# Peptides against a protein of PDB entry 1MQS: the designs that were tried, part 44

Target 1, 223 residues: chain A of PDB entry 1MQS
Amino acid sequence: ILKMLFLNKDLNNNDNITTITDDIFNQQEIIWKVLILDIKSTATISSVLRVNDLLKAGITVHSLIKQDRSPLPDVPAIYFVSPTKENIDIIVNDLKSDKYSEFYINFTSSLPRNLLEDLAQQVSITGKSDKIKQVYDQYLDFIVTEPELFSLEISNAYLTLNDPKTTEEEITGLCANIADGLFNTVLTINSIPIIRAAKGGPAEIIAEKLGTKLRDFVINTNS

## One batch from the design tools (peptide; aimed at target 1 A120)

Design b2_p23_7_s4 (made by RFdiffusion4, then SolubleMPNN; from b2_p23_7, 11 letters changed)
Fold by OpenDDE base, seed 3:
Parts: structure tokens; C-alpha cells; sequence
Structure b2_p23_7_s4 (fold): chain B 223 residues (1-223), chain A 23 residues (1-23)
């Protein structure tokens, strides 16, 4: 998330948020930006960052993507929103109207190929593709509740996993979703975790799925 | 096409980002 706020610059992730923001603030001039969120990402950002963190990151204004926003044609914008057709259309419309000077687009989860193609096609038609500086995806799919505790906010996950009436298919599907969320979390944190899970339950299934995803990702990235 | 160029740029940027996670 901090990388996103600093236009995906390399950051030392070994430090806490405060240390990172302080170091950057002291080392370079702040680039003022607008942050565009949706309901889901707002909750995520608010759980991870404080208002002071946003200010130190150069966020001068933050708004909802569906909200009417005033043009800031000389200000770069960071989008952190869900990968939906609706959001893509809004971003493209903002581009058409020269709402901001530059567009740094970050999707909260993986952007499907069809939506990427749609975005690219629409942007190309505008003739303003140069204003799209970044398009990243696979970001945070959790809300931090405590410094070392977070929730993926999957409805009734605990109940579903512990209900004896839940089918194996439902359990498998839910575990896959959880693993996907955790995988995205790893990408957001920019570190490879040590995975620990209780044996004999859903946690073990999730851990195995996550481990596989991480291994596959590392292999594919290095190829 | 410009669309293809954008897709390529996005993919390259993402690749660099992901590589930074593990290297």
C-alpha cells in the first residue's frame, strides 16, 4: 500500500509505516496526489494507514470513485479500486475529461485479461494513453484489525468452515478464496511469509493452497 | 496498436513489481 501511495517506488519494507514515511518525507520532496478509492478499498486503507500517513505520502485529497470529483488537471491521481467494468469506465471517463494530470491505477485484486483489454482499448481510443502511468493489480484483500491480525472479510467463513452440513465442495471453494486473499496479501506486503497452520482442519488446506500459489508464482516470476 | 502497447507496458511494469517481491 505504501508503495502504491509513493507511485510504486521501491521502499524498504523492513521498516514500519511511520519510519518509511518519515524517511521518504525527509529525503525527497513530496509529490502531492489525489487518492481515488471505492468502498472496499476505503475500509482497507483506513485499517492500515492513519490520516497522518496519507499526508506524509503526499495525499492531499481522497475521494470515492463514484463520487462527483472536482477536476485537478495538474495533479496526479492514484486509483485503488476493485477491478470492475464500472470502475474501468469511470477511470476512462476521468481520463477523457482530463480530470487529473497522470493516472496511476491500482486494482485491489487481479485484473482479468478481458478487462485489461477493455481498459487498453478504451484508453487507446482517447489518444491519452501516455497519461496512464501505471496499472497494477493483486493488492490487499484484507482489513487489518490488529497490528498482527487481519481479516479477509469473507462473510460467514468461520461458520461455513465449521458447519457439519457444509459440503466438501463449499469448503474447498471457500478455502481457495481465502488462499487467494492471503496470496494477494503477500504481494501487498512485499515479503514471503512463513506459513503456520493448525493440522487437521481448514487452516491446513488453506496453508497448502497458499504454499502452492506462492511456489508457482515464484517459479513463474523467475522464468 | 496503442492498445497493445499499453497492455505490454502494463505487463512489463507488473513483472518488474512482482520480481521486486522476491528478489
Amino acid sequence: as target 1 above (223 residues)
Amino acid sequence: SKADELIKRVEENNKKFYESLYN
Scores: peptide ipSAE 0.224, ipTM 0.817, DockQ to the pose 0.618
OpenDDE base, seeds 1, 2, 4, 5: peptide ipSAE 0.150, 0.202, 0.144, 0.149; ipTM 0.774, 0.801, 0.771, 0.776; seed 5 fails the geometry check

Design b2_p23_8 (made by RFdiffusion4)
Pose (drawn by RFdiffusion4):
Structure b2_p23_8 (pose): chain A 223 residues (1-223), chain P 23 residues (1-23)
Amino acid sequence: as target 1 above (223 residues)
Amino acid sequence: SAAEDKTEEFNELVEEFQEENEE
């Protein structure tokens, strides 16, 4: 999360520190930025970061994508928002409206090609595709409550999974989401683990789903 | 990093759509 508030700086290069000392913050000399969150993404940040931490990272203001936000045409913007048609539209609208000097679009989970092309087509007919400095799938779609407790914030799962009423489609879709939440955690750990799961029920489906996802990830790296 | 960069792909798509509009 912090690396993202630094325009995903230090990326594509060296350094292995973990929570930047102030003397180094003065090495790059950092400028204030607007931080745009949404309902879901605010729940992710406010769980691990205090307001003081945000300022210390150069974040002047933070507001939801849906609020009426007064313009700051000369101030950078970092969007950390869900990969939704609704949000993408607003980014396009803010991009046109010239609400901010620059855009650093950061997606909470992962943006589908379906929506990447959408955002791209809309932005193409603006004379301002140049202002979008970066678009990143951050893979931080979970909440870390205590130091080693995390949640996918998918309430009422035992019910949805065992309710006879529930479709054989709703179940597959739910497992697919849980598979993603885990995938989002696993990528954060930066370790491709061995999947072990109890057979017979949802845990297996999710295991085999996550297995396939992690399998492709390992492939679409080297070959 | 866990972050995946879509910038280059986004820019290539924007250029493709701009070329199609010009045509």

Design b2_p23_8_s1 (made by RFdiffusion4, then SolubleMPNN; from b2_p23_8, 12 letters changed)
Fold by OpenDDE base, seed 4:
Structure b2_p23_8_s1 (fold): chain B 223 residues (1-223), chain A 23 residues (1-23)
Amino acid sequence: as target 1 above (223 residues)
Amino acid sequence: SPAKDLTKELKELIEEYRKKLEE
């Protein structure tokens, strides 16, 4: 994933994420980029990277691929999305509209041959193949299945929490809302979860809030 | 990283389709 954020240049993977990002940040000028995600890839990014990691990688703006995005014709874009016909069509439309200066396309899983050919055919019609700088697939070495994943507005929450323009008050409010949602889910399934969260980020805030709610509930209900 | 580079292959395919459009 870090390799993707740095336009697939070779990185020393012997160090942790923080060390790698710090070293690159200090040694190289940051190229600011836009990161385009979908729901599935957002979950992946949020599980591995922190807000500061994205900033240090030069990600100034990130958005969902299906969202209405403003054109940034002078800014390169990194796509990290599922290999679907829908996403390919959107990417091609973005290319046609000159939405970004350069296109770095990274598919989360294997791109089927038929979709590769479809992408090629559509791009050939646009005459703008030069803007496509990279295409990668199979970035994820695992498959996330629906039964193994529970999500609660992950994409919107991640975007808001990781936007530098978001105020502290907004972050706090969103975290509280997420904690409320999770709490309600716990009550619905009648199971007390083991709460795990990455340290030093919004996830920790949410975990703490949820923990407090659960503790209060247990105390008040004698359960 | 398990990522596979498809850039060259894509560029070649694009060129092939471009040629077909010109025929």
Scores: peptide ipSAE 0.630, ipTM 0.947, DockQ to the pose 0.339
OpenDDE base, seeds 1, 2, 3, 5: peptide ipSAE 0.620, 0.628, 0.629, 0.620; ipTM 0.943, 0.945, 0.946, 0.945

Design b2_p23_8_s2 (made by RFdiffusion4, then SolubleMPNN; from b2_p23_8, 13 letters changed)
Fold by OpenDDE base, seed 4:
Structure b2_p23_8_s2 (fold): chain B 223 residues (1-223), chain A 23 residues (1-23)
Amino acid sequence: as target 1 above (223 residues)
Amino acid sequence: SPAKDLTEELKKLIEEYKKKLKE
């Protein structure tokens, strides 16, 4: 994933994410880019990277591929999306409209041959093939789906929580809503989970709120 | 990383389709 954010340059994988990002940030001028995700890839990014990691990688803004996005014709774009016909069509439309200066396309899983050909055919008609700088696939093929994985509006939450324009009140409200959702899930499955969260971020806030709700519930139930 | 570079393959295919469009 980090390799993708740095336009698939060779990176030393022997270091942790923080060390890699710090080294690159300190040694090289950052090229600012837009990151375009879908629901699946957003979940992946949010699980592996922090906001600071994205910033250090030169990601100034990120958005969902299906969302209306403002043109940034002077800004290169990194796509990290599922290999679907729909996403390909959107990418081609973005290309046609000159939405970005350069296109770095990274598919989350294997791109079928028929879709590769479809992409090629559509791009050939646009006459803008030079704007496509990279195409990669199979980024997440090595990731095995964990059993009993549950997601709760991760994409919207991630975007909101990582938007620098989001107010503290909005963050607090969103965290509360997420905690409520998780709490309801816990009650539904009738299982008290071990809560784990990364320190120093919204996840910790959510964890604390959820913990409080669970404690209160237990106290009230046992009373 | 298991990621596969398809850039050259795509470029090749694009050129092939461009050729077909001219025929």
Scores: peptide ipSAE 0.619, ipTM 0.943, DockQ to the pose 0.326
OpenDDE base, seeds 1, 2, 3, 5: peptide ipSAE 0.608, 0.614, 0.615, 0.607; ipTM 0.940, 0.942, 0.943, 0.940

Design b2_p23_8_s3 (made by RFdiffusion4, then SolubleMPNN; from b2_p23_8, 12 letters changed)
Fold by OpenDDE base, seed 3:
Structure b2_p23_8_s3 (fold): chain B 223 residues (1-223), chain A 23 residues (1-23)
Amino acid sequence: as target 1 above (223 residues)
Amino acid sequence: SPAKDLTKELNELIEEYKKKLKE
């Protein structure tokens, strides 16, 4: 994901998102870009990246592909959308209208041959093929599915978390274990979750830890 | 990275279609 946001440049996979974004932000000039998403990719991005992460990656604005968007003819655009005929048509229309300066297209899954040819044909007619800088597909390894309910079998988790004698260190340790379990579950089902947690309690700690793990994983797998 | 680069292939196809348009 981060690689995409930096126009598929090579990034250090050994660092976490925060370190990578901080290093890039501090060491080189940021190229400001527009990020175009669809419903599915929005869910994915929201699950692994924070608004601050996007900003540090140079994303000045993000929008849905189907919504009306203001032209930014001097700004490059990153598309991260499903490989559908509809989305291709919209991208081509954006190209025709000079909505952005450059087009970096990243499809969330495999682009069928017929759609690739359709894209090529339409772009050829526009005479603006030079604006298409990159096209990638199969970008996401995970699927966004309907919410599922499941439980982790961690002994006495509830009791430990609610016992007033439990130390902060013990709570932190338990939360880490829970986060690890959730992370492993996510990997097993090959689905990226949207994380929600109540504020001010152990759930928030778990959510933060899990979020970090997921972000780091996505960086490593999509780099 | 699981992502696959299609840029070259796309450009080749675009050029082919451009040629067809000129015929």
Scores: peptide ipSAE 0.615, ipTM 0.943, DockQ to the pose 0.373
OpenDDE base, seeds 1, 2, 4, 5: peptide ipSAE 0.606, 0.610, 0.613, 0.606; ipTM 0.940, 0.942, 0.943, 0.941

Design b2_p23_8_s4 (made by RFdiffusion4, then SolubleMPNN; from b2_p23_8, 11 letters changed)
Fold by OpenDDE base, seed 4:
Structure b2_p23_8_s4 (fold): chain B 223 residues (1-223), chain A 23 residues (1-23)
Amino acid sequence: as target 1 above (223 residues)
Amino acid sequence: SPAKDLTKEFNELVKKYKEKLKE
């Protein structure tokens, strides 16, 4: 994933993510880029990278592929999305509209041959193939199917929590809402979860809030 | 990284389809 953010340049894999990002940040001029995600890839990015990691990689703005996005014709874009016909059509439309200066396309899983051909055919018609600098696939080799995995609007939450324009009050409010949602889920399944969260971020805030709610609930029900 | 580079193959396909359009 880090390799993708650095336009698939060869990075020494032996170093910690923090060390790699720090070294690159200090040694090279950062090229600012837009990161375009879908719901699935947002979950992946959120699990592996922190906001600071994205910034250090030169990601100034990130958006969902299906969202209305303002044109940034002078800014290169990194797509990290599922290999679907819908996403391909959106990418081609973005290309037609000159939404970005350069297109780095990275599919989360294997791109079927028919979709690769479709992408190539559509791009050939636009006459703007030179703007597509890279096409990669198979970033996610395995789909971890957890039987008890659920998502609570992770994409919107991630975008809001990582937007520098978001106020502390908005963050706190969102974290509270997420904690409420998780709490309701816990009550529904009638099982007390082990809460795990990354330290120093919104996830920790959510975990603390959820923990408090659960403790309060247990105290009130045992009384 | 398990990622596969398809850029060359993609460009070849684009070229192929461009040629078909001229036809």
Scores: peptide ipSAE 0.644, ipTM 0.947, DockQ to the pose 0.326; fails the geometry check
OpenDDE base, seeds 1, 2, 3, 5: peptide ipSAE 0.641, 0.627, 0.630, 0.624; ipTM 0.948, 0.937, 0.949, 0.938; seeds 1, 2, 3, 5 fail the geometry check

## One batch from the design tools (peptide; aimed at target 1 L11 Y136 Y139 F217)

Design b2_p24_1 (made by RFdiffusion4)
Pose (drawn by RFdiffusion4):
Structure b2_p24_1 (pose): chain A 223 residues (1-223), chain P 24 residues (1-24)
Amino acid sequence: as target 1 above (223 residues)
Amino acid sequence: NSLTKNSAVNLNEVNFNDVQVELI
């Protein structure tokens, strides 16, 4: 999360510290930025970061994508928002409106090609595609409550999974989401683990789904 | 300019292993 608030700096290069000392913060000399969150993504940040931490990272203000936000045409903007048609539209609208000097679009989970092309087409007919400095799938779609407790914030799962009423489609979709939440966690750990799961029920489906996802990930790296 | 998208996952920091699924 912090690396993102630094415009995904230090990326594409060296350094293995973990929570930047101030003397180094003065090495790059950092400028204030607007931080745009949405309902879901605010729940992710406010769980691990205090307001003081945000300022210390150069974040002047933070507001939801849906609020009426007063313009700051000369101030950078970092969007950390869910990969939704609704949000993408607003980024396009803010981009046109010239609400901010720059855009650093950061997606909470992962943006589908379906929506990447959408955002891209809309932005293309603006003379301002040049202001979007970066677009990143961040893979931080979970909440870390205590140091080693995390949640996918998918309430009422035991019910949805065992309710006879539930479709054989709603179940597949739910497992697919849980498979993603885990995938989002696994990528954060930066370790491709061995999947072990109890057979017969949802844990297996999710295991095999996550297995396939992690399998492609390993492939679409080297070959 | 074209709009591009990137992953924030640094592959040089990922510990890659063969994917294995064990059902118990």

Design b2_p24_1_s1 (made by RFdiffusion4, then SolubleMPNN; from b2_p24_1, 16 letters changed)
Fold by OpenDDE base, seed 4:
Structure b2_p24_1_s1 (fold): chain B 223 residues (1-223), chain A 24 residues (1-24)
Amino acid sequence: as target 1 above (223 residues)
Amino acid sequence: MKITLSSSVDLSKVKLNPVELILE
């Protein structure tokens, strides 16, 4: 939840919520944002965060997605809502109306492929896709920030994989985690992808692990 | 590492391509 409030930037997980919020609040530039919720996500946030925590996270206003909301065209918005057709339509309408400057969309659970495609299609028609900065699936733990590109949001993955001091065991472990994440992601595509990976590095390791997982899955689902 | 799905949804353009996962 905190990660979402900070636009899905990597946060030090070793600190408690208060420490994290305090550290960020003390940073020179707080990005003020609007938080758009639904009934379910409101309950979730309320159970974990205090009002002061939201403020420290730069949330200036929070509202329900179904409520009438005033346009704030110069303010970025974070959506944390259920992956429903209704919510997607509302988000797209908000986009069409230039209700906010930027859109950071976080779904509370898995976003079905059909809904993702619907979102993309509607957004493409608006011509305002550049305003959508993130599409994050909280359940699948991945975000889309660029066309055809997604992130598993694994902290320091690049650094770990490229640090010569990283042990083989650490690399293998990380690759396994990445492969698991990719596997879960691929399962949402309703198709087994052709996997292409650069040879001689972590990508190949990941590809191999993922390939094995996918093959095993296919075999098990077809028996 | 860049992870690209050729059949993934482009928010600017819906592409129907064979599903390819490119790991870089």
Scores: peptide ipSAE 0.078, ipTM 0.448, DockQ to the pose 0.098
OpenDDE base, seeds 1, 2, 3, 5: peptide ipSAE 0.084, 0.048, 0.079, 0.080; ipTM 0.460, 0.549, 0.492, 0.470; seeds 1, 3, 5 fail the geometry check

Design b2_p24_1_s2 (made by RFdiffusion4, then SolubleMPNN; from b2_p24_1, 17 letters changed)
Fold by OpenDDE base, seed 1:
Structure b2_p24_1_s2 (fold): chain B 223 residues (1-223), chain A 24 residues (1-24)
Amino acid sequence: as target 1 above (223 residues)
Amino acid sequence: MKITISSSVDISKVDLNEVVLILE
């Protein structure tokens, strides 16, 4: 939850909530944000955070997603809501109306594929996909901003990587394919990347493979 | 799963040290 409030930046997990908020408050300029909740997530937040914790995290206002909210076009918004069609529609409507400057969307549970597709479709129609900075759930963690958003068009990649029945060999093979796709993408961008990936999963495997490919490419090109 | 790729330098002017992998 704290990570979410700080726009999913890496935080030191060993510190108490108060210590983390105090350290950030003292060391960095506070980015003021709006926190948008639903009934369920309100209960969750209230159980673990105090009002003072929210303030220290830069949350100046928290509101229910279904409430009438005034536009704050220069203020980023954090959504922490259930993955429902209704909430998605409201978020998209907020996007259409330029209610906030940036949208950081965090779903309280797994976002079904059909709802993800619906969100993507609606956002694409608005032409304001650049305002959506993050979409998170239990399994998804990605940047949605254009023109930096692209697809490798690998069928069932998400399902394969998240299916517990998938073999290690299958995962490794798929990760290699993804790394190849990313490699080609990097080459088209014509820049050398800094690659960031979470540890302990397919992302790490992909990142390592991609790094190796890029290093090999540099060696071969300079020869 | 999240992989972030951030550009650093032109690929034509790169050495091996400019390819950085950060595991989070």
Scores: peptide ipSAE 0.033, ipTM 0.529, DockQ to the pose 0.182
OpenDDE base, seeds 2, 3, 4, 5: peptide ipSAE 0.031, 0.031, 0.040, 0.066; ipTM 0.526, 0.510, 0.563, 0.535; seeds 4, 5 fail the geometry check

Design b2_p24_1_s3 (made by RFdiffusion4, then SolubleMPNN; from b2_p24_1, 15 letters changed)
Fold by OpenDDE base, seed 2:
Structure b2_p24_1_s3 (fold): chain B 223 residues (1-223), chain A 24 residues (1-24)
Amino acid sequence: as target 1 above (223 residues)
Amino acid sequence: MKITVSSSVDLSKVKFNPVELILE
């Protein structure tokens, strides 16, 4: 949730909410935003965050998606709403009307592919896709399970990657194997994904390797 | 490592990409 409020930037999860918000508040310029919720997400936010936390996250106004909202064309908006056709239509209408400057869309659960395609299609028609900065579905440990989690079944990967005695060569080799597995998985889903990886660790190495493989694949298939 | 496939898109960079792979 905090990550969402900070436009899905990396946060230090080792600290409590107050510490995180304080640190972020003090370290960077506050981006003031509008938070758009539905009934379900309102309950979620209220259970985890205080009003002061929202303020520290730069949330000046929060509103329900179904209520009439005044346009704030110079203010970015964070949507945290259920993945429904109705909500998508409302978001698109908000986009059409230039209700906000930027749109950061976060769905409270997994967004079905058909709805994602619908969103993409509608947004494309508006010609304002540049205002849609991101579209995420949310994983919240205390509310929802990970909707699309899979395993490559690589034995002891975590142990190997986190053992200080593991050599760089071993790490590189393992990362290559993981990247290969992911590559094969990507081919099965018939889509080239956007890859997000934590920086400074094995995930980044894997992401780089996978990215290279995907780029090469695309180039080779289009030639 | 946690591997998540999510229906998320950075539409500022990609016009249409229905899949996001998150590596943690």
Scores: peptide ipSAE 0.075, ipTM 0.474, DockQ to the pose 0.135
OpenDDE base, seeds 1, 3, 4, 5: peptide ipSAE 0.068, 0.074, 0.074, 0.058; ipTM 0.445, 0.420, 0.455, 0.359; seed 3 fails the geometry check

Design b2_p24_1_s4 (made by RFdiffusion4, then SolubleMPNN; from b2_p24_1, 16 letters changed)
Fold by OpenDDE base, seed 2:
Structure b2_p24_1_s4 (fold): chain B 223 residues (1-223), chain A 24 residues (1-24)
Amino acid sequence: as target 1 above (223 residues)
Amino acid sequence: MKITIESSVDLSKVELNEVVLILE
């Protein structure tokens, strides 16, 4: 999250959040930025950072992406939002309207290829691709509640997975979402897991999906 | 449903065989 707030520059991760923000605040010129969030990312950031941390990171204003936001054409914007068609369309509209000077786009989870292509196509049509400075997947599809406890904030996941009326398609979809969230969590923690799961249920499905994602990631990273 | 994730190695140093799934 802090890396994102500092435009994905390398930060010293050995220090606590306060030390990092203080050091950066003291050593670097503050670039004032607008932070654009959605409901999910707001919860994520709020669980990890305080308002003072945002200020020290140069965030002068933070708003929800769906809110009617005032144009700040001379101010760069950081988007930290879910990878959805709706959010992409809003970002493109903001780009078209020159709402901000620069666009730093960070998706909370992996952006599907079709959506990435859609984003690229729409941006190309605007002729303002130069204003998009970066696009990242942040892999923060979780809420931090405690140092070692995370919530994926998936509504009624337990109930859905245990309801006999739930369809196989629904279960598969939900398991995929959970696996994505866990994958993002693992990447954030920056450690390779031993995954333990019960046999014969959704846990096994999720675990297998997670294992596959991690293996694929390792292969791609080492290539 | 229970899934336990036990961290072991830094992702930057991980080998493919270090991703372990244990089904119980």
Scores: peptide ipSAE 0.065, ipTM 0.683, DockQ to the pose 0.166
OpenDDE base, seeds 1, 3, 4, 5: peptide ipSAE 0.057, 0.058, 0.065, 0.077; ipTM 0.655, 0.666, 0.683, 0.500; seeds 3, 5 fail the geometry check

Design b2_p24_2 (made by RFdiffusion4)
Pose (drawn by RFdiffusion4):
Structure b2_p24_2 (pose): chain A 223 residues (1-223), chain P 24 residues (1-24)
Amino acid sequence: as target 1 above (223 residues)
Amino acid sequence: DSYDEFIDKYDEQQEELKNHILNN
């Protein structure tokens, strides 16, 4: 999360510290930025970061994508928002409106090609595609409550999975999401683990789903 | 042109991000 608040700085280069000392913060000399969150993504940040931490990272203000936000045409913006048609539209609207000097679009989970092309088409007929400095799938779609306790924030799962009423489609979709939440965690760990799961029920489906996802990820790296 | 350049830039950034994840 902090690396993102630094415009995904230090990326594409060296350094292995973990929570930047102040003397180094003065090495790059950082400038204030607007931080745009949405309902879901605010729940992710406010769990691990205090307001003082945000300022210390150069974040002047933070507001939801849906609020009426007064313009700051000369101030950078970092969007950390869900990969939704609704949010993408507003980014396009803010982009046109010239709400901010720059855009650093960061997606909470992962943006589908479906919506990447959408955002891209809309932005193309603006004379301002140049202002979008970066678009990143951050893979931070979970909440870390305690140091080693995390949640996918998918309430009422045992019910949805065992309710006879539930479709054989709703179940597949739910497993697919849980498979993604895990995938989002696994990528954060930066370790491709061995999947072990109890057979017969949802844990297996999710295991085999996550297995396939992690399998392609390992492939679409080297070959 | 701007459409293609936007998508290419996105893909490059995603490849760089995946490489960063794999290097750790």

Design b2_p24_2_s1 (made by RFdiffusion4, then SolubleMPNN; from b2_p24_2, 15 letters changed)
Fold by OpenDDE base, seed 4:
Order: C-alpha cells, then structure tokens, then sequence
Structure b2_p24_2_s1 (fold): chain B 223 residues (1-223), chain A 24 residues (1-24)
C-alpha cells in the first residue's frame, strides 16, 4: 500500500508504517496527490493506514470514485479501485474531462484481459494516454485485521454458507469468490501457503479451488 | 502507440512479479 502511495517506487525500509512515513516525510519533498477509492478499497486502506499516514504519504484528499468530485487539474491522482467495467468507464471519463494532471491507476486485483483491452481502446480514442502514468495490480483484495489475520469481508458469507435455503449454485459461486480473494492475498504476501481446511464442508471446496489456482499459476509462470 | 507499449510492459511486469513470488 505504501509503495502505491509513493507511485510504486521501491521502498528500502523494512520498518513499521509509521517509521517509513516519518522518514519519507522528513527526507523528501512531498508530492501532494488525490486518492480515489471505491467501497472495497476504502475498507482495505482503512484497515492498514490511518488518516495521518495518508497525509504523510502526500494524500491531501481522498474520495469515492462514484462521488461527484471537483476537478483538480494541477494535482496528480492515484486510483485504487476494483477492476470493473464501471470503474474503467469512470476513470476514462475523468481523463476526458481533465479532472487531474496525472493518472496513476492501481487495481485491487488483476485486470482481466478483456477489460484491459477495453481500457486501452477507450484511452486511445481520447488521445490523452500520456496522462496515464501507471496501470498497476496491487492484489490488495482483503482487509488486514491483525498482523497474522485478514478478512476478505465478503458480505454475509457465513450466513449464506450455513443457510439451508442456499442453492448449490450460490455456494459454488461464493466459494469461487472466496478462493479468488485468497489467491490475491497469497500474491500480496509473496509466499505460497500451506492450505489447511476442515473436511466435508465449504472450506474444503475453497481449499481445492485455491490449490488449483495456485498450481495453474505456477505452471503458467514456469512455462 | 505509447499506451499499447505501456500495456505490454504492464503485462510483462505482472508475469515477472508472479515468477518472483514463486521462486522465493
């Protein structure tokens, strides 16, 4: 997250967030930026950083992507949003309207190929591709609750999985979404986990799906 | 165009990142 806030520059310090932000704040000229979030990414950021941390990272204003935002044509913007068609369309509209000086686009997870092509096509039509300085996948599709504990914050997951009225299709869909979130978490941690799950329930389904995703990922990367 | 070149780099970086994670 801090790397993103500093425009994805390498940070050499393994220190805590406060120490990193203090050191950077004291040693470097602050580039003031706008941070554009959605509901999901807001939760992610809020779980890791405080408002003061954002300020120290040069975030002067943060807002939701769907909110009416005033133009700040001389200020660079960091987008940290879900990889959706809706968000892409809004970003492109902001680009067309010259809402900000520069656009640093960070998706919470990998942008699918079809959406990447759509983004490229729309941006090419605007003639303002030079304003897009970065497109980056952060793989931060989770909320950090404790140093060694996190949550995907999928709404009503427990209730849905334990409701006898829930259909097999709904369970399968939810398990797939959970597995996707866990996969993104693994990429963020930069370590392949040992997967442990209770047998005979949805946890086993999720574990299997996650295992398959990880294996496929390894195979595709080594090929 | 410049944007297409950027996207190619982006895709390459994604692949490299994945490789780096798996090799640690």
Amino acid sequence: as target 1 above (223 residues)
Amino acid sequence: DKFEEFLKKYEEDRKNFIKEILNK
Scores: peptide ipSAE 0.029, ipTM 0.592, DockQ to the pose 0.361
OpenDDE base, seeds 1, 2, 3, 5: peptide ipSAE 0.020, 0.024, 0.021, 0.023; ipTM 0.527, 0.569, 0.500, 0.526; seeds 1, 2 fail the geometry check

